# Peptides against a protein of PDB entry 3HUF, part 90

Target 1, 320 residues: chain A of PDB entry 3HUF
Amino acid sequence: MWIIEAEGDILKGKSRILFPGTYIVGRNVSDDSSHIQVISKSISKRHARFTILTPSEKDYFTGGPCEFEVKDLDTKFGTKVNEKVVGQNGDSYKEKDLKIQLGKCPFTINAYWRSMCIQFDNPEMLSQWASNLNLLGIPTGLRDSDATTHFVMNRQAGSSITVGTMYAFLKKTVIIDDSYLQYLSTVKESVIEDASLMPDALECFKNIIKNNDQFPSSPEDCINSLEGFSCAMLNTSSESHHLLELLGLRISTFMSLGDIDKELISKTDFVVLNNAVYDSEKISFPEGIFCLTIEQLWKIIIERNSRELISKEIERLKYA

## One batch from the design tools (peptide; made by RFdiffusion4, then SolubleMPNN)

Design b2_p16_7_s3 (from b2_p16_7, 6 letters changed)
Fold by OpenDDE base, seed 3:
Structure b2_p16_7_s3 (fold): chain B 320 residues (1-320), chain A 16 residues (1-16)
Amino acid sequence: as target 1 above (320 residues)
Amino acid sequence: SKEEEILKEADKLEEE
């Protein structure tokens, strides 16, 4: 989201979130959803127009800012952004930091981008929330992204957490739920006057983790916890692979269970399967190898003695 | 308010 602040109390000492939309900026406007009052002797009554675009698909993957357009409203002294005069037709900016000078005002409006990108685990939830979140200047998507800052956990009562949720947790992404999204939708008016009123996602995250026994106390408890072990996995999902890498596993990939030969078995401590393959192929598992699902592996990893537990299971099958 | 003073002074400068 874009946040503005200013020197010399020209914004009344307040910070403000600018959501996607159009704002008239000037001395003689009233602060509302489409106006920004700036208090200075050297600025016009109506000085500039700010237009913030909705996030692009690219912004979800890059964590880049919503495009910020500035137009001078034919003022005597013009408008500058980052020491450059704004062109007659306006200019668009993708920089994360903008110093906006209105006329000869000695104080600048500082706009900075606070990155927030929300990944959804469920396409139905994305479809429900994407439009509203985009109107808040928040990029949204389903696919894994290095720019992802938040992850929406789908609360299904009594279900195990998804691989996406596990991976998001280990990546130190802030896990949120639908309650946080609902709360975000209500703050649009309150944050006009005070950007600090933006809901703290970390509080939501802490509450989710505290109230769910499927999470360890921290990602650090699980990261590299299986260092030194080797696994084989079916080449099914990138998220599953990345999850296993974060556990410190050496990973071999195979295309089918039939590709698991004696050589692979000799170099592999266990095989990780998705639920569908595990359930369908359970009868055909190779002898002498420990096969488990990611969810079963996760249940082991969240235990304090995870290395001992997995070692016991590996040994049990070697001697069976 | 300091705001009102700034606005009043600015209005005077526009009239000059």
Scores: peptide ipSAE 0.023, ipTM 0.598, DockQ to the pose 0.694; fails the geometry check
Fold by OpenDDE base, seed 2:
Structure b2_p16_7_s3 (fold): chain B 320 residues (1-320), chain A 16 residues (1-16)
Amino acid sequence: as target 1 above (320 residues)
Amino acid sequence: SKEEEILKEADKLEEE
């Protein structure tokens, strides 16, 4: 989101969030959803127009700002952004920090980008929320991104957490739910006056972890917890592979259960399968190795003695 | 203060 603040109390000492939309900036306007009052005698009654665009798809992957357009409203002394005079037709900016000088005002308006990119676990939730979040200047998507700051957990009562949620947790992404999104949708008017009124996603995250026994206390409890063990997995999911890497596992990939030969078995401690293959092929599992799902593995990983539990399962099958 | 002087100078530069 874009946030503006200014020196010399020209913004009344307040920080303001600018959502996608158009704002008239000047001395003789009243603060509302489309106007920004700036208190200085050196500023025109109507001085500039700020236009913030909705996020692009590229912004989701890069964490770049919504495009910020500035137009001077034919003032006597013009408008500058980052010491450069704004052109007659207006200029567009993608820098994360903008110093906006209105006329001869000795104080600048400082605009800065606070990065927030929300990943969704499923397309249904994205379809429900994307439009509202984009109107807040928040990029949204389904795929993992290096710019992702938040992850929306789909809470179905009584369901296991998804691999996406597990991976988001281990990556230290802030996990949120639909309750946070509902709250976020209501704050648009209140944050005009005070940017500090934005809801804290970390509080939502803490509540999710506290109230769900499927999470460990911290990602650090799980990261590299299986260092020294080796697994084999079906080459079906990138998120699954990255999750297993964060556990510290050495990973071999195969295309079918028939590709699991004696050599692979000799080098592998266990096989990780998706639910569909596990349920359909459990009768044909290779001898001398145990197979489990990612969800079954996760249940072991969240335990404090995960290494001992895995070792016991490996031993049980070698001596059976 | 230096800030008050800057504000006073800015006040003299009234943009109509």
Scores: peptide ipSAE 0.025, ipTM 0.625, DockQ to the pose 0.190
Fold by OpenDDE base, seed 5:
Structure b2_p16_7_s3 (fold): chain B 320 residues (1-320), chain A 16 residues (1-16)
Amino acid sequence: as target 1 above (320 residues)
Amino acid sequence: SKEEEILKEADKLEEE
């Protein structure tokens, strides 16, 4: 999201969030969803127009800012952005920091980008929320991204957390739910005068983790917890692969259970399968190796004695 | 207060 603040008191000493939309900026406008009052005699009654675009798909992957357009409204002294005069037709900016000078005002409006990028685990939830969040200047998507700051967990009652949620947790992404999204949707008017009224996602996250026994106390309890073990991974997603890497596992990837020979069994502690393969091929599992799903592995990983539990299962099958 | 001064100055600027 874009945040503006100003030197001196030209913004009444307040920081403001700018959502995607168009703003008339000037001395003789009233602060609302489309106007920014700036208090200085050196500023025209209507001085500039700011236009913030909705996030692009690229912004979701890069964490880049929404495009910021500035147009001078034919003022006597013009408008400058980063010490450059704004062109007659306006200019567009993708920099994360903008110093906006209105006319001869000695104080600048400082615009800065606060990164917020929300990944969804569920396509239905994305479909429900994407439009509203994009109108807040928040990029949204389903795919894993290095720019992701927040992750929306799927709340299916009575189900285990998804691989996406597990991975988001281990990646130290702030996990949020629909309650936080609802709260975000309500703040649009309240944050006009005070950007500090933006809800804290960390409180939501803490509550989610506290109230769900499927989460360990911290990601650090799980990261590298299986260091020294090796697994074979069959028909799993890239996300599952990254999750297993974060557990400290050495991973071998295979396409079929038929690829698991005696040599591989001798070098591999266990096999990780997707749910479909696990359920369909359980009768065809190779002898002498422990096979499990990511969800089954997660249930072990969240235990305090995860290494001992895994070791016992491995040993049980070596002597069977 | 500083805030009251700013508001008073704002009011004057709206009339100019």
Scores: peptide ipSAE 0.022, ipTM 0.571, DockQ to the pose 0.159
Fold by OpenDDE base, seed 1:
Structure b2_p16_7_s3 (fold): chain B 320 residues (1-320), chain A 16 residues (1-16)
Amino acid sequence: as target 1 above (320 residues)
Amino acid sequence: SKEEEILKEADKLEEE
């Protein structure tokens, strides 16, 4: 989201979130969803137009800002952005920091991009919320991204957390729920006056973790907790692979259970399987190897003695 | 309103 602030109290000492949309900026406009009052003798009554575009799909992956367009409204002294005069037809900016000078005002409006990218674990929820969130200037998607800051947890009552949720947690992504999304949908009115009134996602996250025994106390409790162990996994999902890497595991990949030969078994402490393969092939597991699902592994990892628990299971099956 | 006062003050400053 774009946030604006200014020196010299020209924004009345307030910071403001600018959502996608068009804003008339000037001295003689009233602050509302489409107007930004700026108080200075050097600023025209109607000085500039700011237009913030909705996020692109690319912005979800890069964490880039919504495009910021500035047009001077034929003022005597013009408008500058980053010390450059805005062209007669307006200019568009993709920089994360904009110093906007209106006329000869000695104080600048500083616009800065606060990155917020929301990943969804569920396509249906994405479909439901994407439009509204994009109208807040928040990129959304399903796939993991280096720019992802927030992750929407699926609340299915009584279900185990998904691999996506596990990975998001270990990646230190802020996990949020539908209640937070609902709150975000209402913020447009409250944050006009003060950008600090933006809801704290960390409070939502803390509440989710506190109320769900499927989470450890912190990601740090799990990161590298299985360092020194080796696993083999079916080449299924990138998220599963990345999750196991964050646990500190050495990972070998295989295409089928039939590819698990004596050599692989000799180098592997346990095999991680997806639920479908685990359930269908339980009877045909190679002797002397510990096979488990990611969900079963997670249940072990969240325990304080995870290393001991895994070691015991490995030993139990190696000598059976 | 406080806003109207600010606008009046701003208008005065533009005329100076």
Scores: peptide ipSAE 0.023, ipTM 0.589, DockQ to the pose 0.353; fails the geometry check

Design b2_p16_7_s4 (from b2_p16_7, 5 letters changed)
Fold by OpenDDE base, seed 4:
Structure b2_p16_7_s4 (fold): chain B 320 residues (1-320), chain A 16 residues (1-16)
Amino acid sequence: as target 1 above (320 residues)
Amino acid sequence: EKEEEILKEADELEKE
């Protein structure tokens, strides 16, 4: 989201969130959802127009800001952004930090992009929330992105957490829920209010982890916890592969259970399967190898003695 | 809709 602040109390000492939309900026406007009052004698009554676009699909992957357009409203001394005069038709900016100078005002409006990019675990929740979040200037998507800051966990009561949730946790993404999204949606009404009124997503995350026994206390408890072990997996998902890498596993990939030969077995401690393959092929598992699902593996790795548990299962099957 | 109204109001206030 875009946040503006200013030097010399020209914004009355307040930091303001700017959501996608158009704002008239000037001395003689009243603060509302479409106006930003700036208190300086050097600023025109109506000085500039700020237009913030909704996030693009590209912004979700890059973590780039919503496009920030600045137009001077034919003022005597113009408007500058990052010491450059704004063109007559306005200019658009994708920089994360903008120093906006209105006329000869000695104080600048500082606009900065606070990165917030929300990944959803399922398309249904994305469909429900994407429009509202985009109107807050928050990029949203389903796919993994290096720009992802937050991950929405689907709370299905009584279900195991998804691979996406597991991976989001291990990569230290802030996991949030629908309660946080509901709160974000209410912030749109308080556009004039202090940016400090934004809910702390880390507090939401801490509460989720504390109240769910499917999570360890920290990602650090699981990261590299299985260092020195080797696994084989079906080429199923990139998230599953990345999850296993974060556990410190050496990973081999195969296309079918029939590709699991004696050589692979000799180099592999266990095989990771998806639920569908595990359930369908359980009777046909190769002898002498430990096969488990990612969800079964997760239940082991969240235990304090995960390495001992895995070792015990490997030994049990090697000598059977 | 609201953005168009704001632009219209802005244009009306520039004519004064």
Scores: peptide ipSAE 0.015, ipTM 0.510, DockQ to the pose 0.044
Fold by OpenDDE base, seed 1:
Structure b2_p16_7_s4 (fold): chain B 320 residues (1-320), chain A 16 residues (1-16)
Amino acid sequence: as target 1 above (320 residues)
Amino acid sequence: EKEEEILKEADELEKE
């Protein structure tokens, strides 16, 4: 989201979130959803127009800002952004930090991008929420992204958490739910006056973790918890691979169960399978190797004695 | 106090 603040009290000492939309900026405008009052004799009554675009698909992957357009409203002394005069037709900016000077005002409006990028675990929730969140200047998507700051878990009552949720937790993404999204949808007007009124996702996250025994107390409890072990997995999911890497596992990949030869078994402590392969092929598992699903692995990982539990399972199958 | 002064300045600037 774009946040503006200013020096010299020209914004009345307030910070403001700018959502996608158009704003008239000037001395003689009233603060509302489309106007930004700036208090200085050096600023024109109507000085500039700011236009913030909705996020692009690229912005979801990069965590880049919504495009910020600035147009001078034919003022005597013009408008500058990052010490450069705004062109007659306006200019567009993708920099994360904008120093906006209105005329000869000695104080600048500082616009900065606070990255908020929400990944969804399922397409249905994305379809439901994407439009509203994009109108808040929040990029949204389904695919894993290094720019992801928040993750919306699908809460089906009584279901195990998904691999996406597990990975989001371990990569220290703030996990949120639909209640937080609902709250975000209501705060649009309140944050005009004070950007600090933006709801804290960390409180939502804390509540999710506290109320769900499928989460460890912290990501740090699981990160590298299986260091020194090796696994093999089907080369099917990037998220699954990254999850296993975060556990500190050495990972070998294979394309089919038939590729699990004696050499691979000799280098591997256990095999990680997806649920479909596990359920369909359990009768044909290679002898002398421990096979489990990611969900089964997760149930072990969340235990305090995860290393001992894994070791016992490996030993049990070597001597069977 | 400072906020009131800023608001007063704003009101004065609207009249110009």
Scores: peptide ipSAE 0.023, ipTM 0.560, DockQ to the pose 0.171
Fold by OpenDDE base, seed 5:
Structure b2_p16_7_s4 (fold): chain B 320 residues (1-320), chain A 16 residues (1-16)
Amino acid sequence: as target 1 above (320 residues)
Amino acid sequence: EKEEEILKEADELEKE
């Protein structure tokens, strides 16, 4: 989201979130959803127009800012952004930091981009929330992204956490729920005067982890916890592969259970399967190898003695 | 009052 602050109390010492939309900036406007009052004698009654675009799909993957357009409203002394005079038709900016000078005002408005990208685990929830979040200047998507800052966990009562949730947790992404999204949707007016009133997602995250026994105490408890072990997996999910890498596993990939030969078995401690393959092909599992799902593996990983538990299961099947 | 101080400070900085 874009946040503005200013020197010399020209914004009354307050920071403000700018959501996608159009703002008239000037001395003789009242602060509201479409106006920014700036207090200086050197600023015109109506000085500039700020236009913030909704996030692009690219912004979700890059964590880049919503496009910020500045237009001077035909003022005597113009408007500058990053020491450059704004053109007559307005200029658009994709920089994360903007120093905006209105006329001869000695104090600048500083606009900075706070990166927030929300990944959804569930496509139905994305469909429900994406529009509202985009109107807050928050990029949203389903696919894993290096720019992802927050992850929406699907709360199905009594279901295991998904691979996406597991991976988000290990990546130290802030896990949130629908309650946080609902709260974000209600704060739009309250944050006009004070950007610090934006709800803290970390509190939501702490509550989720505290109240769900499927999470370890920290990602650090699981990262590299299986260092030195080797697994094989079906080449089906990139997230699953990355999750297993974060556990410190050496990973071999195969295309079908039939590709698991004696050579692969000799180098592999266990096989990781998705639920569909595990359930459908359980009868055809290779002899002498421990096969488990990612969910079953996760249940072991969250235990304090995960390495011992895995070792016991490997030994049990090598000698069966 | 605070607006007047800001305006004074701005006016002083514009005179330099």
Scores: peptide ipSAE 0.028, ipTM 0.579, DockQ to the pose 0.185; fails the geometry check
Fold by OpenDDE base, seed 2:
Structure b2_p16_7_s4 (fold): chain B 320 residues (1-320), chain A 16 residues (1-16)
Amino acid sequence: as target 1 above (320 residues)
Amino acid sequence: EKEEEILKEADELEKE
């Protein structure tokens, strides 16, 4: 999201969020959803127009800002952005920091980008919320992104957390739910006068972790917790692979259970299967190897003695 | 390198 602040008292000492939309900036406008009052004798009654575009798909992957357009409204002394005079037709900016000088005003308006990118665990939730979040200047998507700051957990009451949620947690992404998204949708008017009124997602995250026994106390409790173990991964997602890597596992990937020979069994501590294969192939599992799902592995990893628990299961099946 | 891959993936999605 774009936030504006100013030197001196020209913005009355307050910060403001600029959501996607158009704003008339000047001395003789009243602060509202489409106007920004700037208090200076050196500023025109109507001085500039700011236009914030909705986020692009590119912005979701890069964490780049919504495009910021500035147009001078035919003022005597013009408008500058980053010491450059704004062109007659206006100019567009993708820099994360903008110093906007209105005419001869000695104080600048400072615009800065606060990065927020929300990943969704399922397409249904994305379809429901993407439009509203984009109107807040928040990029959204389904795929993993290095720019992702927040992850929407699908709360089905009583269901196990998904692999996506597990991975988001280990990546130290702020996990949020639909309650936080609902709250974001209601604050748009209140944050016009004070950008500090934007709800903190960390409070939502803390509540999710506190109220759900499927989460460890911290990601650090799980990261590299299985260092020194090796697994064979069968028919799992890319997220499953990255999750297993964050656990410190050595991973071998296979296409079918038939690819697991005696040599591989001798070098592999356990086999990780998707739920469909685990349920259908239980009768055909290789002898002398521990087979489990990601969800079963997660239940072990969240325990304080995860290494001992896994070692016991490996030993039990090698000698059975 | 990572920035180029991210930009490429983003450019592919903008064309869909």
Scores: peptide ipSAE 0.006, ipTM 0.301, DockQ to the pose 0.012

